Peptides against a protein of PDB entry 3EFO. Designs and how they scored, part 9

Target 1, 262 residues: chain A of PDB entry 3EFO
Amino acid sequence: SQLADLYKSCETDALINFFAKSAFKAVLHQPLKVIREILVNQTAHMLACYRKNCASPSAASQLILPDSMKVLPVYMNCLLKNCVLLSRPEISTDERAYQRQLVMTMGVADSQLFFYPQLLPIHTLDVKSTMLPAAVRCSESRLSEEGIFLLANGLHMFLWLGVSSPPELIQGIFNVPSFAHINTDMTLLPEVGNPYSQQLRMIMGIIQQKRPYSMKLTIVKQREQPEMVFRQFLVEDKGLYGGSSYVDFLCCVHKEICQLLN

## One batch from the design tools (peptide; made by RFdiffusion4, then SolubleMPNN)

Design b2_p17_4_s4
Fold by OpenDDE base, seed 2:
Structure b2_p17_4_s4 (fold): chain B 262 residues (1-262), chain A 17 residues (1-17)
Amino acid sequence: as target 1 above (262 residues)
Amino acid sequence: SYVAIDMNKIEDYEPEV
């Protein structure tokens, strides 16, 4: 059907880009609460329409997503949790304005990365491979105290180190003997020159490739104060300022769809 | 084609991002 073909042709990254720009334009004229409600409603309506008209009958306990929109809820939740759409006074006007302007000029690929960062377990790197490690979900549950993770969203790059990170990796990256010796004030990794360091730099280079902005590197130690900033990029988790977790948002969307169809 | 997510087991869902 024509409708089925439409859903098949849709791309989540393009949709999110559109929704983001639309919402960020609307903030100038509409209350943030209304904008958030519109985004949720639009999401629910699109998915409800698909379930009603394009999908086979399924149990009410199931959330049905067309393949083209299988990650739409994830990204939509990220959009809803963006500081531009949050009403919290803790968020400065300057920060809102900054991110708004950034997103308004982003292409589809850039906004995709911006809303859902890459989180790479670099402690698992194979120095003999030129391939990037497989990204993990942006959640604290995917981190480990023994791990080292690189997070990038096109604007920021974080190197997160667990409190129990392997000393050999710490030495390989920072040329220091232990976690305690890592200087988090550094914005550049030292030129250690070993294969692991070189591979990490290569990965960072690949991530930086074709990005319009040079990503500032922030070194983050687990359980130190700056980790709070890092955790805000774990977009599947519950946000600091009232944003929902991915799971909570899925439940919200599912509930809304059920209400629309019943 | 579509994905069906069992909301009773939502914690097990792994989206391909």
Scores: peptide ipSAE 0.584, ipTM 0.931, DockQ to the pose 0.895
Fold by OpenDDE base, seed 4:
Structure b2_p17_4_s4 (fold): chain B 262 residues (1-262), chain A 17 residues (1-17)
Amino acid sequence: as target 1 above (262 residues)
Amino acid sequence: SYVAIDMNKIEDYEPEV
C-alpha cells in the first residue's frame, strides 16, 4: 500500500530533527508539559497507524515498529529528556537557550548524534586495527569499572575511566602510574606517543571530523563529582531531572498505542 | 518489515543505534 511505502521510506533521523526543531520552536509559546505530550502523542499516532494499517495482527503485548522507525522511540525519549524540554529549576535558562539555538541549526546527522551520543569502549582497542570500536548503548549498564569509554555527542567529548581501569592503559594514555594520578582538570591528552595513545587520538580525530563544533574533552573518573555530568549523556537511563529510561518510554508508547487502537 | 518487541521481555531488546 501507499501507506506502507511511506513508512518504508521514512527515516527516524529526519523525523527526530523535525520534531526537535518543532518542539524547540514551540517552547517559546507553549508549556513544556504540553510540548512533551504532543511529542509522545505524535509518536504513538504514527506507530498506531502503522500497526493498524501496515502490520500483521499481533498480540497486545507486542510493540510493533516499522524497520524505518525501530529506533524512533529511543531517540524520541532522548529528545524528551533534553534540557530544553525539561522544566526543572536545576537547569539554567542560559543552558536551555544555548542548546535550543544549537539544535535549531543542526542538520539531520548533527541532531542524531546530539540526542544519542556515541559511546565507545576504548579499553578494547586494538592498536593494530584501523577500525573504530563498536559503539555501546548509552547506559550505565554498559559501563565497566575496568573499562575506559569515550563519549561524544558532537558538542562534548568525555573520556570516562572506571576505578579499576587497566594501569597499562592509564599509563598509555596519560603517562601516569595509576588511576589516582590522572589529572581531570586537563582538557587535552598528553602527547605520550605510544601506539595506544596514538590510536586513541586517531579515534578522537575521526569523531571530530566533519563536526561543526570542536568538542571539548572532559576527563571523568568514576565516582567523582564530574561523573554526574557524564551520566546525563547516558540517555537510555532514567534522567536525573526527569524523563524515563528507554524501557519505561517504550512501555509508555506501547500503552498509548493500545489506547488509540482499542 | 517490522520489529515486534515483546513487552514482557523488553529488557532483552537492544535497538540498533
Scores: peptide ipSAE 0.566, ipTM 0.926, DockQ to the pose 0.920
Fold by OpenDDE base, seed 1:
Formats: sequence, structure tokens, C-alpha cells
Structure b2_p17_4_s4 (fold): chain B 262 residues (1-262), chain A 17 residues (1-17)
Amino acid sequence: as target 1 above (262 residues)
Amino acid sequence: SYVAIDMNKIEDYEPEV
């Protein structure tokens, strides 16, 4: 059917780019609450239409996502939690304006990374491999106190260190003997020169490559105050300023779909 | 092709991003 073909041709990254720019344009003449509601409704309507017209019958307790949109909800939730669409006094007007303008000019690849960062387990690096480590889900549940993670969203780069990070890796990266000796005020890694350090630098270089903006590196120690900023980029978790977790949003979308179809 | 998520077991759903 024409509808089935349409859904097969959909590209989630392109859709999110479109929805983001549409929403960020709408903030100039629509209340933020209305914009958020429209985004949720559009998501629910697209998925409800698919379930009704394209998918095989399934239990009401199931959420049916076309393959082309299987990650649409998580990205949509990230969009909904962006500071531009949040009505919080803690968010400055300048920050809203800045991010709005950035997204309005982003291509599909840029906006995809912006809304859902790469989170890489650096502690698992194989110095004999040139392959980038597989990204993990952007959630605290994927972090480890024994781990070291690199997060990047095209604008910011974080190196997160667990409180129990291996001393040998700390030595390899920072040339210091322990976690306590790491200076989090630094924005550049030292030129240690060992294979692990070089591999990490290479990875950082790959991430930075072809990105329109130079990402400032922030070193974050677990349980220190600056970690709170880092955690805002764990986009599948509940947002600090009222945003839903990924799971909560899926429930919300499912509920909305059911309401549309019942 | 589509993905069916059991909302009663939503915690187990982890699509590839």
C-alpha cells in the first residue's frame, strides 16, 4: 500500500530534524505548552495511523513501531526536553536563543547527534584496534563506577570518570597516580604518549572530525558537583527540569495512541 | 516490518540507537 511504502521510506533522523526546526520556529508565535502537545500528538497520530492501517493486529498492551520509526520516540523525547521547549526560569533567555539558532541551522546528521549524544565506554578500549568502541545508551544505568566514558553531542564533549576508575587507565590518560589527582579544570588531555592515550586522542579526533563546532572537553569526576551538568546529557533519563525518561515517554505515547484508536 | 513492545515489560526494550 501507499501508506506502507511511506512508512518504509521514512527516516527518523530527517523527521526529528524537521520536527525540531518546525517546533523551534513555532516558539515565536505559540506557547511552549502547545508546541510540546503538538509534537506528542503528531508522534501519536503517525504511530496510530500505522497501527491501524499497516500493522498486523496486536494486543492493546503492545506499542507497535514501524521499523523506520523504532527510535523516533526516544529522539522525540529528547526534542521535548530541549531547553528551547521547556518553560523553566532556570534556563536563561540567551541559552534558549543560542540553542534555537544552532538547531535551526543544523543538518540531519548534526541534529541527530545533538539530540542523542554518543556515549562511549573508553575503559574498554582495545589499543590494538582502530575501531571506535560501540556506543552505549545515554543513561546513568549504563555507567559504571569502574568505568570511563566519553560523551559528545557535537557541541560538548565530556570525559566522565567513575570513582573506581582503574588507576592504570588514569595514569595512562592523565599521567597521575589516582582519581583524586585528576584536575577537572583542564580542558585538554595531556600528551602522555602511551598507546592508550593515543587511542583515546584518536577517538576524540574522529568524533570532532567534520563537526561544525569545536567541542570543548570537560573532565567530570563521578559524585563531584560538575557531574550534574554531565547527567543532563544522559537523555534517556528523567530530565532535571521536568522532562520524562525514555520509558515514561513511551508510556505516554502508547496511552495517546490507545486513546486515538479506542 | 515493525517492532512490538510489550508495555508490561517496557524496561526490557532497548532499540539500537
Scores: peptide ipSAE 0.577, ipTM 0.928, DockQ to the pose 0.923
Fold by OpenDDE base, seed 5:
Structure b2_p17_4_s4 (fold): chain B 262 residues (1-262), chain A 17 residues (1-17)
Amino acid sequence: as target 1 above (262 residues)
Amino acid sequence: SYVAIDMNKIEDYEPEV
């Protein structure tokens, strides 16, 4: 059908870019609460329409997502949790204005990465491989105390180290004997020259490639104060300022879809 | 085609981001 074809041709990254810019423009003229409600309603209506008109009958306990929109909810939740759309006094007007302007000028690829960062398990690197490690979901549940992870969202880059990170990797990356010896004030990795260091630098270079902004590197040790900032980029988790987790948002969307169709 | 997510097992669903 015509409608089915429309959903097949949908580009979620483009939609998110559009929704973000539309919402951020509306901030100047509409209450934030209304904007958030509109975004959720739009999401639910699109998915409800698909379920009603394009999908086979399914159990009420199922959330049906067209393939083209399989990641729409997670990105939408990230958008809703962005500081520009949050009505919290802890967020300065300047910060909201800054991020608003940034996103308003972002292309589709840039906004996608901005809202949902890449989180790479660096501790799993095969120094003999030229392939990048597969990204994991941006959630604390995907971290490990034994792991080292690189996070990038096009503006910031974090190297997160678990408290039990492999000493061999610490030595290879930082040229220090242990986790405790890592200086988190550094913004550049040392050029140690071993395969681990070289590969990590290569990966960082690839991530930086074709990005409009130079990402400053922040070294983050697990359980230290700066980790709190890092955790805000784990966008699938519940945010500090009341934003829903990805799971909670899916439940919310599902509930609204059911209400629309019943 | 579409993805059907069992809302009772959402934790098992991993989007391709």
Scores: peptide ipSAE 0.577, ipTM 0.928, DockQ to the pose 0.867

Design b2_p17_6_s4
Fold by OpenDDE base, seed 5:
Structure b2_p17_6_s4 (fold): chain B 262 residues (1-262), chain A 17 residues (1-17)
Amino acid sequence: as target 1 above (262 residues)
Amino acid sequence: SSVSHVAIDMDELLKKL
């Protein structure tokens, strides 16, 4: 059917780019509450239509996502949690204006990375491998006190270090004896010159490739104040300003789909 | 014609919360 073909050909990254630009344009003419409701409704309607017309019968307790839209909900939640669509006094008008302008000019690839960052477990690196480590979900639940993680969203790059990160890796990256000796005011990694340091720098270089802007590096120690900024990019968690977790959003979407179909 | 899909069990998901 024509409808089935549409879902097969759908590209989530293109859809989220479209929704983002449409929503950010609408901010100038519509209340934020209305815009958020429209986005949720559109998401629910698309998925309800699929379930009704294109999916095999399933239990009502299940959320059914076509393969082409398997990550649509997580991206949509990220969009809904963006400061441009939030009505919080803690967010400055300048920040809203800045991010709005940025997204309005982003291509599909840029907006994809912007809304859902790449989070890499650096502590798992094999210096003998040329492959990038597999990205993990952007959630605190995927972090570990013993781990070191690199996060990038096309504009910012963070190197997060757990309080119990391995001293040998700390020495390899920073050439200091312990976690306490790491200087977080640095915006560049020291040129230590060992294989681990070189590999990390290579990975950072690969991430920087084909990005229109040079990403600023921020070194973050777990449990220090700057970690709060880093946590804002863990987009599957609850937002600092009241945004839903990915799990909560899935529940919301599921309920709305059920309402549409019953 | 059916499109392949991923199913998320919401009951199981809620129990993990």
Scores: peptide ipSAE 0.310, ipTM 0.834, DockQ to the pose 0.821
Fold by OpenDDE base, seed 2:
Structure b2_p17_6_s4 (fold): chain B 262 residues (1-262), chain A 17 residues (1-17)
Amino acid sequence: as target 1 above (262 residues)
Amino acid sequence: SSVSHVAIDMDELLKKL
């Protein structure tokens, strides 16, 4: 059917870009609560329509997504959790205005990275390989106290250090003997010149490549106050300012779909 | 009909980054 063909040809990244820009434009003339409700409603309606008209029969307890939209919910949740769509006093008007303006000018690829960051386990680097480490899901559950992780969303870059990060890696990256000696006020990594330092710098360079903005680097130690900022980019977790975890969002969407179909 | 999935494909998401 024509409808089935439409779902087959759908590009989630383009769709999210469209929804983001539409929502961020609507902020100027509609309440944030209404905008969020519309986004959830649109998501549920699209998926309900697919289940009703294009999907094979399945149990009501299952969330059914077309292949082209299999990552739509996670991106939608990220969009809903963006500061532009949150009405919290802790979020400054300047920050909202800044991010709104940025997203309004972003292409599809840029917005994709912006809403769902790349999180790389740096502690697993093979210094003899030119390959990037496999990204992990943006959740605290994927972090390790023994690990070092690089997070990038096209605007910001964070290097997160676990409290039990290997001293040899700390020495290799920062040229200091231990976690306690790392200066988190630095915005640039030292050029230590060893394989670990070189490989990390290479990775950072690849991530920065073809991005329209130079990403500011922030060094984050686990259990220090600045880690709270970093945690906001773990987009699959529950948001600090009222955003849902990815799992909770899936449950919400599923419930709404069921209501539409019953 | 389109291919359907019960689970969200995070691998695909990560591959695009």
Scores: peptide ipSAE 0.236, ipTM 0.759, DockQ to the pose 0.194
Fold by OpenDDE base, seed 1:
Structure b2_p17_6_s4 (fold): chain B 262 residues (1-262), chain A 17 residues (1-17)
Amino acid sequence: as target 1 above (262 residues)
Amino acid sequence: SSVSHVAIDMDELLKKL
């Protein structure tokens, strides 16, 4: 069927780019509350239509997602939690305006990375491998006090260090004896020259490739004040300025789909 | 179904919370 073919060929990253630009244009003439409601409704309607017309019968307790839209909910939640769509006094008007314009000019690949960052476990690097470490989900639950993680969203890059990160890795990356000696004011890694340092720099270079903006590096120590900024990019967690966790959003979407189909 | 899909069991998800 034509409808089945549509869902089969659907590209979530393109949809999110479209929804983001549509929503960010709409902020000029519609209330933010209405825009958010429309986005949620559109998400629910697309998924309800699939379940009704394309999917085999399933239990009501299950949320059914076509493969092409497997990550649609998480991206949609990230969009809904973006500062442009939030009317919080803690977010400056300038920041909203800036991010709005940025997204309005982003291509599909850029917006994908912007809304859902790459989070890489750097502590697992194999210096003999040409493979990049597998990205983990952007949630605090995926971090480890013994780990070191690199996060990038196309605009910002963070190197997060757990309080118990291995001293040998600290030495390898920063050429200092311990976690406490790391200078978080630096925006460039030192040229240590060992294989681990070189591998990390290579990864950072690969991430920077094909990005329109040069990402400034921020060093973040676990439990220090700057970590709060880093945590805002763990997009599957509950947002500081509002918005739901991914899990909560899934529940919301499921409920709305059920309401549409009953 | 003609379109491959994934199923998230909401009951199980909620129990893990």
Scores: peptide ipSAE 0.328, ipTM 0.839, DockQ to the pose 0.745
Fold by OpenDDE base, seed 4:
Structure b2_p17_6_s4 (fold): chain B 262 residues (1-262), chain A 17 residues (1-17)
Amino acid sequence: as target 1 above (262 residues)
Amino acid sequence: SSVSHVAIDMDELLKKL
């Protein structure tokens, strides 16, 4: 059927780009609450239509996502949690305006990365490997106190260090003996020159490659105040400013779908 | 003829919270 073909060919990243630009245009003329409701409704309608017309019967307790849209909810939640669509006093109008303008000019690939960052466990790096480490889900649950993670969203880059990060890795990256000695005021990694440092720099270079903006590096120590900024990019978690976790959003979407199909 | 899909059991998901 035409519908089946549509869902098979659907590209979630393109949809998110479209929804983002549409929503960010709408903020100039419509209340944020209305915009958010529209986005949720559109998501629910698309998925309800699939469940009704393109999927085999399933239990009411199951959320059914076509393969092409398996990550639609997580991206949609990220969009909904973006500062442009949230009116919080903690976020300046200038910041919202800035991000709005940025997204309005972003291509599909850029917006995808922007809404859902890459989070790389660099503590797992093999200096002899040419492969990038596999990205993990953007959630605190995926972090470890023993780990070191690189996060990038095309605009910002963070190097997050657990309180129990391996001293040998710290030495390799920063040429200091311990976590306590790391200077978080630095925006550039030192030129240590060892294989691990070189590998990390290579990875950072790859991440920066083909991005329209130069990403400033922020070094973040776990449990220090600047970590709060970093945590805002863990987009699957509950946001500091009232955004839902991914799980909560799934529940919300599921509920809406069920209501539409009643 | 149905489109392939992923099924998320919401009850199970909620138990992991």
Scores: peptide ipSAE 0.325, ipTM 0.840, DockQ to the pose 0.795

Design b2_p17_7_s3
Fold by OpenDDE base, seed 4:
Structure b2_p17_7_s3 (fold): chain B 262 residues (1-262), chain A 17 residues (1-17)
Amino acid sequence: as target 1 above (262 residues)
Amino acid sequence: PLPAETEQEDYVALDMS
């Protein structure tokens, strides 16, 4: 059907860009609660329409997503949890205004990265490979105390170190003997000059490429206070300020879809 | 782009029962 073809050709990243800009424009004249409700409703309506008109019959308990929009819920949840739409007092007005303005001018690729960061397990780096490590889902469940992860969203870059990070990697990156010796106040990695350090710097360079903003590097140690900031970028998890986990959001959307179809 | 795991885990048929 024509509708099925439309869903097949739909690009979720473009939709999220549109919804983000629309929502961020609306914050100037509509209550945040209303904006969030609209976004959820639109998400549910789109998916309900697909299920009704395009999907094969299934049990009501099953959530069926079109292939082209299968990741719409995860992005939408990220959008809903953005500080611009949450407007928690812990986040300054200036910060919300700043992010709002940034997103309003972002292209599709930039907004995609902004709402769902790249999280790279750099502890798995092969110094002989030119390939980037495969990104993992932005959730604490994908982190490891033994791991080192690089997170980037186009604006910020974090180097997260597990408490049990391999000393050899720590030595390779920071030229210090242990986790305890890492100085988290630095915003630049030392030029150690070994293959691992060079590879990491190369990866960071690749991530920075074609981004309109220079990403400031923040080094984060697991279980230290600054990790709280890092965890806010684990967008699939429950947010510190009341944002839902991805799983919870899926349940919410599913319920809404069922209501629309009954 | 989203991680490959994201597409594989949640987006075929999610049973919410």
Scores: peptide ipSAE 0.032, ipTM 0.648, DockQ to the pose 0.288
Fold by OpenDDE base, seed 1:
Structure b2_p17_7_s3 (fold): chain B 262 residues (1-262), chain A 17 residues (1-17)
Amino acid sequence: as target 1 above (262 residues)
Amino acid sequence: PLPAETEQEDYVALDMS
């Protein structure tokens, strides 16, 4: 009972902040391979302990997650896929050092947004509503060629446009007649002044609120080269530099849990 | 924060078979 209560009261966002800072401190004196292994092991151990001591009997083929930690694997995978822990040659030493220092100073809310970005379907905006659109999962599977999405992680902001984005929305946002006319070199949206444009700006403002850094806006067209950069922030997908998809990571964790319990 | 869609999914028992 006491152990079950502990798991129920556990805050995943606080845990991921702790794990991130611990790991990023450890890079100074431990090999990256070891750090990654420790993180995976810790994840598996926590979940295995829950299954052993708190969970109802279930089939061995099932992964049982407590409600308070059901998203732990998602965040842990994001952490493992961070450039600081990957140390790929394609990533500069300066970039790794920069991100390491950033995370070391982040609060819980900042790190949560950093590791799992907000992805908003702005093509669904209701001009009559003051509510923000519901965020979608950070995966290419949630994008649509007809859609327009805003992504933010506290450091960067992206406006992604599908190749079949509605011309009326393009006109409303950019004051241009078509997708082809959008200038992706711009870092600011034009002040068109229509309700849709105003609402989009409001949303961007809300996202920027209380963030320690001013997020640079990058406009991204589907199927253009800059989209590759955008896709790196779809954290549930397979990473470019060897990181696993969320699904693959779940399988990995499950296997390790089984090994611990057998 | 994670999307509501993610939070509402049933992660309690995922069949990995």
Scores: peptide ipSAE 0.031, ipTM 0.659, DockQ to the pose 0.300
Fold by OpenDDE base, seed 3:
Structure b2_p17_7_s3 (fold): chain B 262 residues (1-262), chain A 17 residues (1-17)
Amino acid sequence: as target 1 above (262 residues)
Amino acid sequence: PLPAETEQEDYVALDMS
């Protein structure tokens, strides 16, 4: 059908860019609650329409997404949890205004990275390979106490260290003997000069490439207070300030779709 | 880009039963 073709032609990243800019424009004229409700309703309506008119028959309890929009809910949840649409006490008015303005000027690629950060398990690095490690989903469930992860969203960069991260990697990255010796106040990695350090720096460089802003590096130790800031970028998890996990949001959307269909 | 894991079947067809 024509509608099916339309869904096939859609790109989720472009849609999110559009929704973000539309919502952020509306912020100045409409209550945040209303904007969030509109976004959820629009999402549900689009997906309900697909299910009704395009999807193969399935059980009412099954959520069916078009292939082109299969990741729409996760992005939409990220948008809904953004500080521009969901005010947080730790975010100043100026910061919110700044982020709003940034997104209003972002291209599709920039906004995609902004709303859903890249999270890389750098503890799995092969020093003999020039390839980046495969990104993992932005959830605490993908972290490990034995791991080291790099997170970047185009504006911020975090290096997260598990409490049991390998001492040899810590030595390689920071030139200190253990996790406890890592200084989290640093914003730059030392130039240790070993292959692992060099590769990590290369990866950081690649991530920084083609980004309009220089990402400040924050070193984060697991179970220390600054980790709470880092966790806010794990966008699939439940937020501290009313934001839902991806799973919860998906359930919410599904319920709304069901209501629309029956 | 999103991780490959985000493109798995659980995003396409989720049974909410």
Scores: peptide ipSAE 0.031, ipTM 0.675, DockQ to the pose 0.313
Fold by OpenDDE base, seed 5:
Structure b2_p17_7_s3 (fold): chain B 262 residues (1-262), chain A 17 residues (1-17)
Amino acid sequence: as target 1 above (262 residues)
Amino acid sequence: PLPAETEQEDYVALDMS
């Protein structure tokens, strides 16, 4: 069908860019509550239309997503959880204005990375491989106390270390004997010179490649206060300032779809 | 882009019952 063809040609990353810019423009003349409702409704309408006109018959309790937009709810939730649309009092006006301006100037690729960061399990690196480790979902559930993870969103880069991260990797990255000896005030990794250190630097370079801004590096130890900032970038989790988890958002969207179809 | 893990988990229709 013509509708099915439209969904097949749909690019989620382009849609989220459009929705983001539209919403961030609208904040200047519409209430935030209305903007959020519009975004949810638009998402629900798109998915409801697909289910009704394109998808095979299924149980009413099932949420069917088209292949081209199966990750749309993930991105939409990230957008809805952005400080510009949440507008919590804990977030300064300057920060909201800054992020608004940033997104308004972002291309599709930039906004994609911005809303959904790349999270890499660095502790799984094979120094003999030239391949990047497979990214994991941005959720605490994918972290481990024994792991080391690199997160990047095009503006910030975080190196997160579990409390039980391997001492040999700590030695390789920081040239210190233990987790406790790591200085988190550093914005640059030491030039240790071993293969593991070199590979990590290579990965960081690849991530930085062709990005319009130089990403600031923040070293984060698990269970220390700065980890709270890092957790804000685990976008599939429940937000610190009242944003929903991805799962909760899916439930919300599903309810809206059911209302549209019944 | 989203990680491959996301594609695997979200590929199957979600039963919200």
Scores: peptide ipSAE 0.030, ipTM 0.673, DockQ to the pose 0.260

